Peptides against a protein of PDB entry 4U39. Designs and how they scored, part 73

Target 1, 302 residues: chain A of PDB entry 4U39
Amino acid sequence: SIKVIGVGGGGNNAVNRMIENEVQGVEYIAVNTDAQALNLSKAEVKMQIGAKLTRGLGAGANPEVGKKAAEESKEQIEEALKGADMVFVTAGMGGGTGTGAAPVIAQIAKDLGALTVGVVTRPFTFEGRKRQLQAAGGISAMKEAVDTLIVIPNDRILEIVDKNTPMLEAFREADNVLRQGVQGISDLIATPGLINLDFADVKTIMSNKGSALMGIGIATGENRAAEAAKKAISSPLLEAAIDGAQGVLMNITGGTNLSLYEVQEAADIVASASDQDVNMIFGSVINENLKDEIVVTVIATG

## One batch from the design tools (peptide; aimed at target 1 S272)

Design b2_p30_1_s3 (made by RFdiffusion4, then SolubleMPNN; from b2_p30_1, 15 letters changed)
Fold by OpenDDE base, seed 3:
Structure b2_p30_1_s3 (fold): chain B 302 residues (1-302), chain A 30 residues (1-30)
Amino acid sequence: as target 1 above (302 residues)
Amino acid sequence: KTLREQLAEFFAAAKAANLDGKNVFAVFRP
């Protein structure tokens, strides 16, 4: 089974966005130290951590409180993650609960033998230096606790949105990018199709790979596949080029009119930007909600 | 086979099987 665990406010907002976008074949768990915020989760499984420590009042933006809250609730986390083949741990880094608890939860998932993937955000620069420093510590702890860590630099989201985008919409876009990172991988495993891909193949590409990069491209029109692929490999979310990666996961999602020609065109562009010896996982997914859009997601590992 | 050759062979087979509009997954190890 695949489990997605949202940790703290940002992680739970991302999980809500996944549920709203009908991401299939995954079980959702919401984790928070704030009981009132946790009640707003759309996840079927809601877990309050550190109830004795925090009394449901949250972590007070302190990562050490988030860490201790997860440690207090270790047995509950273990039971919720038990039997998962894969666990996605999603969080906004820089806060109390997400920063402190996400590494502990990731380590629990890894110790249970699940393929453990972190999908986390760095805070925007405007959130202040304290959040950036807390996020750096949490990201370091996540790297030790996961098989693969995707880090989304929120400041790069500001390069792809309008300069007048309200702060609230910038956070919503960060939640959407977290959704795309999880869905881009989960669809490759959970979507029924003509599969020459097993879970062992995904495990080979993602196990003990450390930091991964993510690029996303969206396009419409006659050249939509090529445009989406070019946008993905040149995405502002990529902190480096994908040509040094040992592994690439590529998801091409389109409507019912998605042709194998378009899929091939996109795959050839991503392959041409990759190393010649790259291990590539490829998926073409039909999503009726996309109509005329193509979405290309590229995850580069190693 | 190179990644490019593996992709070309895969898509040729997928087109021959009329897999347009279907979910399709593959792994390539050059």
Scores: peptide ipSAE 0.556, ipTM 0.949, DockQ to the pose 0.805
OpenDDE base, seeds 1, 2, 4, 5: peptide ipSAE 0.546, 0.546, 0.552, 0.539; ipTM 0.947, 0.947, 0.949, 0.946

Design b2_p30_1_s4 (made by RFdiffusion4, then SolubleMPNN; from b2_p30_1, 13 letters changed)
Fold by OpenDDE base, seed 4:
Structure b2_p30_1_s4 (fold): chain B 302 residues (1-302), chain A 30 residues (1-30)
Amino acid sequence: as target 1 above (302 residues)
Amino acid sequence: KSLQEQLAEFFAEARAKNLDGKNVFGVFKP
């Protein structure tokens, strides 16, 4: 089974966004130290951590409280993650609960033998230096606790969205990018196809790979596949080019009018930007909700 | 086979199976 665990406010917002977008074949778990915030989760499983430590009042933007809250609730986390083949741990780094608890939860998942993937955000520069410093510590701890860590630099989201995008919408876009990172991988495993991908192949590409990069491209019109692929490989979310990656996961999602020609065009663009010795997983997924849009997600590992 | 050759073969097979508008997956190794 695939489990997605949202940790703290940002992680739970991302999980809500996944549920709203009907991401299939995954189980959702919401984790928080704030009981009121947790009640707003759409996840089937809601877990309050550190109830004794925090009394449900949250972590007070302190990562050490988030860490201790997860440690207090270790047995409950273990039971919730039991039997997962893969665990996505999603969080906004820089806060209390997400920053502190996500590494602990990731380690629990890894110790249970799940393929553990972190999908986390760096805070925006406007959230201040304290959040950036806390995020750096949380990201370092996540890197040790996961098989693969996707770090989304939120400041780079501002290069994709309109320059006049309000702060609240920038956070919503960060939640959406977290969704795209999880969905881009989970669809490759969980979506029924005429040609199926084995979980073992995903495990080979993602196990013990450390940091990963993610690029996203969206386009419409006649050249939408090529345009989306070009946007993905040149995405501002990529902190480096994908040409040095040992592994690439590519998801091409489109409506019912998605042709194999368009899929091939996108795949050839990503392949041409990749190392010749790259291990590539490719998936084409039909999503009726995308109408005329194509979404290309590229995850580069190693 | 090169990645490009593997992709070309994969898509040739997918076309031969009339997999347009279907979910398709592939694994390509050096």
Scores: peptide ipSAE 0.561, ipTM 0.947, DockQ to the pose 0.849
OpenDDE base, seeds 1, 2, 3, 5: peptide ipSAE 0.554, 0.548, 0.558, 0.542; ipTM 0.945, 0.945, 0.947, 0.943

Design b2_p30_2 (made by RFdiffusion4)
Pose (drawn by RFdiffusion4):
Structure b2_p30_2 (pose): chain A 294 residues (1-190, 197-206, 209-302), chain P 30 residues (1-30)
Amino acid sequence: SIKVIGVGGGGNNAVNRMIENEVQGVEYIAVNTDAQALNLSKAEVKMQIGAKLTRGLGAGANPEVGKKAAEESKEQIEEALKGADMVFVTAGMGGGTGTGAAPVIAQIAKDLGALTVGVVTRPFTFEGRKRQLQAAGGISAMKEAVDTLIVIPNDRILEIVDKNTPMLEAFREADNVLRQGVQGISDLIALDFADVKTIMKGSALMGIGIATGENRAAEAAKKAISSPLLEAAIDGAQGVLMNITGGTNLSLYEVQEAADIVASASDQDVNMIFGSVINENLKDEIVVTVIATG
Amino acid sequence: SLKDQISEAIEKAEDNSFVKVGNVVYIKAS
């Protein structure tokens, strides 16, 4: 019983993307103060929060509103989250709802005893000062409210995508990366949570590599461990979760080869949760998701 | 070593399951 909660617009898209990618084994909850944007969620459960406060008009990039909105819906949320063994709280930070509400929701989930993993994006630098400041204040709050907070620096999306990809696609990739963050774990729970719990505090950074071809598992792992999303050296990690995903042509040669690359770059006595998952919708593509904690 | 534990975990792994060897929890899933 793992629940992925998209909070605000940032999470709304990630949840959409997860659903779009048919990420299995999770119950999705899209939570928004913005009734209009919420009605776009492909989530079966659409929770409008702050209905009294925001009247479906959203938080206006005011985290305080997203917070008061979440506090207002404190009871509705717990009801939706009860029974969750694990709650992914996925949101965009810098907003109102995502920045405000996610800590309230993630804290509720944490109090509910669920393994609360917050997976959020820090706004692109270009989103400006307000976005940056609010998320920083928001990411700070997400850390206090989750067991593990995987923070995806959107600015690093721009290093990854072609220098000329339009902004719309840059935001879109942030959504996918958020999805890639949650799927990178949720695919490994579809298993004693104390395992993953022992891997889940402090902040967490993740990396992703995608490759195709003859030498792809290594190409993917190398890209994953060196990825711009992954801002710090992995040898600094106390715990590392590795996810290898490929087509039905995923060989153990490829799997371990990528595991060896990720492993050698991690500390030798590192705790590790490692999985490889077959995605029939993949052909020659392989995706390594690496999440380091410490 | 970590590589040895991963190798051993992969050797002991079963489909749609997991195995734990040392500090490594390996999950083999389709």

Design b2_p30_2_s1 (made by RFdiffusion4, then SolubleMPNN; from b2_p30_2, 12 letters changed)
Fold by OpenDDE base, seed 1:
Structure b2_p30_2_s1 (fold): chain B 302 residues (1-302), chain A 30 residues (1-30)
Amino acid sequence: as target 1 above (302 residues)
Amino acid sequence: SLIEEIREAIEKAKLNSYVKVGNVTFIYRA
């Protein structure tokens, strides 16, 4: 089974976005120290952690409180994650609960033998230096606790949205990028497509790889596959070029009119941009909600 | 065992929407 665990406010917002977009084949768990925020979760399973420590009032933007809350709740988190083959841990880094608890939860998942993938955001620069420093500490702790850590730099989201995009919409886009990171992987396993991958294929690419980068490309029209692939490999979300990656996981998602030729064209573009010795796997997904759009997601590991 | 207590609590939470086990509150959506 695949489980997605949202940790803290940002993680739970991402989980809500996943549920709203009907990401299939996954079980959702929401974890928070804030009881009021947790009540807004759409997840089937909700876990309030650190009740004695926080009294349900949240971590007060202190990562140490988030860490202690998760440590105090270790046995319950273990039971909630038990039997998962794969666990996604999603969080917005820089806050209290997400920054502190996500590494603890990730380690619990890894110790249970699950393929553990972190999908986290760095805060926007405008959120301030304190959040950036806290996020750096949380990301460092996550790297040690996961098989693969996808880090999304929120500032780079500003490069892919309209300049007039309100701040609130920029946060929503961050939630959407977190969704795309999880869905881009989970759909390869859980959703039938033109080219299906098994869990073993994904495990080969993602097991003990450390940091990963994600690129996304969306296009329409006659050359949509090529354009989407080119956008993915040149995505502002990539903090470095993919040519140095040891592994690449690619998802090509389209509507019912997605052709094998388009899938191959996209794969060839990504392969050509990658190292010659790269271990690349790719899958295709059919999303009936997509009309003329193709979405290419590239995850570069190593 | 603690594990059995947690499992029983989870099953009870499915029926009652809310169950507290130790320092964790399990909440199931109705």
Scores: peptide ipSAE 0.214, ipTM 0.701, DockQ to the pose 0.014
OpenDDE base, seeds 2, 3, 4, 5: peptide ipSAE 0.015, 0.099, 0.010, 0.030; ipTM 0.364, 0.618, 0.283, 0.541; seed 4 fails the geometry check

Design b2_p30_2_s2 (made by RFdiffusion4, then SolubleMPNN; from b2_p30_2, 9 letters changed)
Fold by OpenDDE base, seed 2:
Structure b2_p30_2_s2 (fold): chain B 302 residues (1-302), chain A 30 residues (1-30)
Amino acid sequence: as target 1 above (302 residues)
Amino acid sequence: SLIDQIREALEKAKLNSYVKVGNVTYIKLE
């Protein structure tokens, strides 16, 4: 089974976005120290952590409180994660609960033998230096606790949105990028009857790889496949070129009119931008909710 | 080559390696 666990406010917003987009084949768990915020989650499983420590009032933007809250609730976290083959831990770094609890939860998942993938954000620079420093500490702790860590630099999202985009919409875009990171991987393996084979391949590429980079490209029109692929490999979300990656996961998503030729064209572009000896996994997804859009997601590991 | 493997996998997937779950169709590349 695949479990997605959202930790704290940012993680739970991302999980809500995944549920709203009907991401299939995964179980959702919402974790928070704030009981009121947790009640707003759409997840089937809701877990309040640190009830004794925080009395449901949240972590007060203190990562140490978030950490201790997860430690207090270790047995409950273990029970919720038990039997998972893969665990996604998603959080917005820089806050109290997400920054402190996400590494603890990730370590619990890893200790249970699950392939553990972190998908987290760095705060925007405008959120202040304190959040950036707290996020750096949380990311460092996450790196030690996961098999693969995808870090999304929120400041790079500002390069792909209009300069007049309201702050609230910029946060929604961050939640959407978190969704795309999880869905881009889960869609490769969440297929009945094919999960075991795909999971073994994913496990080979993602186990003990440390930091990973993600690129996303979206396009429409006659050359949409090639354009989307080129945008993905040159995405502002990529802090480095993918040519040095040991592994690449590629997802090509389109509408019902997605052609095999378009899939091949996009795959060829990404393969050509990668090392010849790279381990690559490719998936193609037809989403009936898409019209003329193609979305290419590339995750580079190692 | 990797590109040749992709092409072969795409052809195979077209024939028999897809699963529909809800409104999403998954095409596996082996």
Scores: peptide ipSAE 0.024, ipTM 0.485, DockQ to the pose 0.205
OpenDDE base, seeds 1, 3, 4, 5: peptide ipSAE 0.011, 0.029, 0.010, 0.014; ipTM 0.342, 0.515, 0.430, 0.377; seeds 3, 5 fail the geometry check

Design b2_p30_2_s3 (made by RFdiffusion4, then SolubleMPNN; from b2_p30_2, 12 letters changed)
Fold by OpenDDE base, seed 5:
Structure b2_p30_2_s3 (fold): chain B 302 residues (1-302), chain A 30 residues (1-30)
Amino acid sequence: as target 1 above (302 residues)
Amino acid sequence: SLIDQIREALAKSKDNDYVKVGNVTYINLK
């Protein structure tokens, strides 16, 4: 089974966005120290951690409180994650609960033998230096606790949105990018496409790879496959070029009119931008909601 | 399963949107 665990406010907002977009084949768990915020989750399983420590009032933006809250609830987290083959841990780094609890939860998943993937955000620069420093510590702890850690730099989202985008909309876009990161991987395993991957293929690319980068491209029209692939490999979300990656996981998602030719064209573009010795795995997914759109997701590991 | 145990506990607590199992509170399970 595949489990997605959202940790803290940002992680739970991302999980809500996944549920609203009907991401299939995954079980959702919402984790928070704030009981009122947790009630707004759409997840099937909602878990309040650190009830004794916080009394449901949240972590007060302190990562040490988030860490201790997860440690307090370790046995129940183990039981909730038991039997998972794969666990996604999603969080917004820089806060209290997400920054502190996500590494603890990731380590629990890894110790249970699950393929453990972190999908987390760095805070925007405008959130202040304190959040950036807290996020750096949380990301370092996550890197040790996961098989693969996808880090989304929120400041790069500002390069793909309008300059006048309100702060609230920038956070919603960050939640959507977290969704795309999880869905781009989970759909390869859980959703039949033109080219199916098994869990063993994904495990080979993602096991013990450390930090990963994600690129996303969306396009429509006659050259949509090529355009989407080019946008993915040049995505502002990529802090480095994919040519230095040891492994590449590619998802090509389209509507019912997605052709094998379009899949091959997109795969060839990503392969040509990668190192010759790269282990590249690609899958295709059919999503009827995309109509004329193609979405290419590239995850570069190593 | 844990989910089944929580659902059963919620069903018994007719008016509660949450169940405490150990030191963890589970809220509004589907």
Scores: peptide ipSAE 0.116, ipTM 0.652, DockQ to the pose 0.014
OpenDDE base, seeds 1, 2, 3, 4: peptide ipSAE 0.018, 0.008, 0.009, 0.009; ipTM 0.378, 0.294, 0.272, 0.346; seeds 1, 2, 3 fail the geometry check

Design b2_p30_2_s4 (made by RFdiffusion4, then SolubleMPNN; from b2_p30_2, 13 letters changed)
Fold by OpenDDE base, seed 1:
Structure b2_p30_2_s4 (fold): chain B 302 residues (1-302), chain A 30 residues (1-30)
Amino acid sequence: as target 1 above (302 residues)
Amino acid sequence: SLLDQIREALAKSKENDYVKVGNVTYINRK
């Protein structure tokens, strides 16, 4: 089974966005120290951690409180994650609960033998230096606790949205990018396409790879596959070019009119931008909600 | 088992009730 665990406010917002977009084939767990925020979760399983420590009032932007809250609740987290083949741990780094608890939860998943993938955001620069420093510590702890850590730099989201995008919409876009990171992988396993991957294929690319970067491209029209692939490999979300990656996982998602030719065209573009010795796998997904759009998601590992 | 304790506690609760099992509080959504 595939489980997605949202940790803290940002992680739970991302999980809500996944549920709203009907991401199939996954089980959702919401974890928070804030009981009021947790009540707003759409997840089937809602876990308040650190009740003794926080009294349900959240971690007060202190990662050590988030860490201790997860440690206090270790046995219940283990039970919630038990039997998962794959666990996604999603969080917004820089806060108290997400930054502190996500590495602990990730380690629990890894110790249970699940393929453990972190999908996390770095805070926007405008959230301040304290959040950036806390996020750096949380990301460092996550790297040790996961098989693969996808890090989304929120500042780069500002490069792909309209200049007039309100701050609240920029946070919603961060939640959407977290969704795309999880869905881009989970759909390859759980959702039928023209080229299906299994869990073993994904595990070969993601097991013990450390840091990863994600690029996303969306396009329409006659050259939509090529354009989407070019946008994905040049995505501002990629802090480095994909040519240094040891592994590449690619998802080509389209509507019912997606052709094998379009899938091949997109794959060839990504392969041409990658190292010759790269271990690249790609899958396709059919999303009936897509009309003329193709979405290419690239995850570069190593 | 811990899972049995969680299930039993949730089964005795109503929708939106807070159910404490050990150091975790569950919110019943069923």
Scores: peptide ipSAE 0.302, ipTM 0.857, DockQ to the pose 0.013
OpenDDE base, seeds 2, 3, 4, 5: peptide ipSAE 0.008, 0.008, 0.000, 0.000; ipTM 0.257, 0.326, 0.252, 0.257; seeds 2, 4 fail the geometry check

Design b2_p30_3 (made by RFdiffusion4)
Pose (drawn by RFdiffusion4):
Structure b2_p30_3 (pose): chain A 294 residues (1-190, 197-206, 209-302), chain P 30 residues (1-30)
Amino acid sequence: SIKVIGVGGGGNNAVNRMIENEVQGVEYIAVNTDAQALNLSKAEVKMQIGAKLTRGLGAGANPEVGKKAAEESKEQIEEALKGADMVFVTAGMGGGTGTGAAPVIAQIAKDLGALTVGVVTRPFTFEGRKRQLQAAGGISAMKEAVDTLIVIPNDRILEIVDKNTPMLEAFREADNVLRQGVQGISDLIALDFADVKTIMKGSALMGIGIATGENRAAEAAKKAISSPLLEAAIDGAQGVLMNITGGTNLSLYEVQEAADIVASASDQDVNMIFGSVINENLKDEIVVTVIATG
Amino acid sequence: TKKFTFKNPKVYHGEDGSTVVVAEGWEEVS
């Protein structure tokens, strides 16, 4: 019983993308103050929060509103989250709802005893000062409210995509990366949560590599461990979760080769949760998701 | 490239062919 909660617009898209990618084994909840944007969520459960406060008009990039909106819907949320063994709280930080409401929601989930993993994106630098400041204040709050907070620096999306990809695609990739963050774990739970719990505090950074071809598992792992999303050296990690995903042609040779690359870059006595998952929709593509905690 | 094995692997197998390993570290293969 793992629930992925998209909070605000940032999470709304990630949840959509997760659903679009047919990520299995999770119950999705899209939570928004913005009734219009919420109605775009492909989530079966659409929770409008702050209905009294925002009248479906959203938080206006005011985290305080997203917060008061979440606090207003404190009861509705717990009801939706009860029974969750694990709650992914996915949101875009810098907004109102995502920045405000996610900590409220993630804290509720944490109090509910669920393994609360918040997976959020820090706004692109270009989103400006307000976005940066609010997320920082927001990311700070997400840390206090989750067991593990995987923070995806959107600015690093721009290092990854072609220098000329339009902004729209840059935001889109941030959504995918958020999806890639949650799927990277949720695919490994589809197992004693104390395992993953022992891996889940402090902040967390993740990396992704995607590769195709003859030497792809290593190419993917190398890209994953060196990825711009992954800002710090993995040897600094106390715990590392590794996810290897490929087509039905995923060989153990490829799997371990990538595991060896991720392992050698991690501390020797590191705790590790490692999985490889077959995605039939993949052909020659292979995706290594690496999440380091420490 | 150096080769490694899991220390104290706790292994889970999904019916779809997925595998999850929980390890306390890595042992270098000579």

Design b2_p30_3_s1 (made by RFdiffusion4, then SolubleMPNN; from b2_p30_3, 13 letters changed)
Fold by OpenDDE base, seed 5:
Structure b2_p30_3_s1 (fold): chain B 302 residues (1-302), chain A 30 residues (1-30)
Amino acid sequence: as target 1 above (302 residues)
Amino acid sequence: MPKYEFINPKVYYYSDGSVVVVATGWKLVE
């Protein structure tokens, strides 16, 4: 089984976005210290952590409170994660609950023997230096607690969107990128497609790999597969080129008209941009909600 | 065309004659 845990405000917003987009084959768990915020979650499983510590009033933007809240609720977290083969831990770094609790939850998942993948955001520069510093600490802790950590630099989202994009829309886009990171992997395993990956193959690429980068490309038209692949490998979300990656996971998602030729074409482009010694796996998924669009997601590890 | 050697290849054959390879690694041979 695959479980997705949203931790804190940002993580829970991402989980809500996943549910709204009908990401299939996963179980959703919402975790928060704020009981009121937690009630707004669309997840079937809702877990208030640190009830004794916080009395449901949240972590007050303090990562130490978030950490202690998760530690207080360790047994409940263990029970919720029991039997998972794979666990996604998603959070917005820089806040109290997400920054502090996500590493604890990730470690619990890893200790239970699940393939543990973090998908987290680094805050925008405009959120201030304090949030950046807290995020750096949380990311460092996550690296030790996960098999693979995908870090999304929110500032790079500003390179993809219009320069006049309102702050609220920038946060919504960050939630969407978190969704894409989780879905890009989970669909390869849980959703029937043209080429499904065995969990064992995914585990080989993602186990104990540390930090990972994600690129996304979307295109339409006759050359949509090639264009989407090129956009993915040159995505602003990639803090570095994929040519130095030790492992690459690629998802090619299209509508019912996605051809095997398009899958191969996209795979060849990504392979050509990678080192010859890279461990690369790719899968393809059919999403009937995609009309003429192809979405290529690349996750580079090592 | 460049030739690739795949590591742990899984080969899928389709009725239209398409062949897709999923592999855990690759190297360029030529």
Scores: peptide ipSAE 0.037, ipTM 0.589, DockQ to the pose 0.307
OpenDDE base, seeds 1, 2, 3, 4: peptide ipSAE 0.027, 0.029, 0.029, 0.024; ipTM 0.543, 0.510, 0.496, 0.452; seeds 1, 3 fail the geometry check

Design b2_p30_3_s2 (made by RFdiffusion4, then SolubleMPNN; from b2_p30_3, 15 letters changed)
Fold by OpenDDE base, seed 1:
Structure b2_p30_3_s2 (fold): chain B 302 residues (1-302), chain A 30 residues (1-30)
Amino acid sequence: as target 1 above (302 residues)
Amino acid sequence: MPKYAFKDAKTYYYSDGSVVVVATGWEKIE
């Protein structure tokens, strides 16, 4: 089974966005120290952590409180994650609960033997230096606790959205990028088929790989697949080029007119930008809501 | 444009029409 656990406010917002987009084949768990915020979650499983420590009032933007809250609730977290083959831990770094609890939860998942993938955001620069510093600490802790860590630099989201995008919409876009990171992987794995993907192949790409890079490209028109792929490998979300990447996951999402030729064209572009001996999993996903648009999501590891 | 091929590839077909390929390595063929 695949479980997605949202940790703290940002993680739970991302989980809500995933549920709203009907991401299939995954179980959702919402974790928070704030009981009121947790009640707004759409997840089937809602877990309040650190009830004794915080009394449901949240972590007060203190990562140490978030950490202790997760430690207090370790047994409950273990029970919720038990039997998962793969666990996605999603959080907005820089806050109290997400920053402190996400690494603890990730370590619990990893200790249970699940392939543990972190999908987290760095705060926007406008959120202040304190949040950036807290996020750096949380990301460092996540790196030690996960098999693969995807870090989304929120400031780079501002480069791909309209300059007039309101602050609230920028956060919504961050939630959407978190969704894309999780869904881009889960759609490749969780879809029931005539021939199921061997989970061993996923482990080869994602197990003990440390930091991963994610790029997204969107295009329309006659060369949409090639353009989307080129945009993905040059995405502002990438903190570095994917050259030399030893593992790649690529999701090509399009409408009903998505062709195998387009999928192959996109794959060729991404592969050629990676190591010559790259281990690559790529797949097509049909979204009937897409007309002429193709979305390429690339996750590069190693 | 240069054409590339995977050195090894396994293709999975899903009931919803999705296709997943597990590939290893690539080479330029044209």
Scores: peptide ipSAE 0.294, ipTM 0.842, DockQ to the pose 0.758
OpenDDE base, seeds 2, 3, 4, 5: peptide ipSAE 0.021, 0.238, 0.181, 0.029; ipTM 0.470, 0.813, 0.732, 0.542

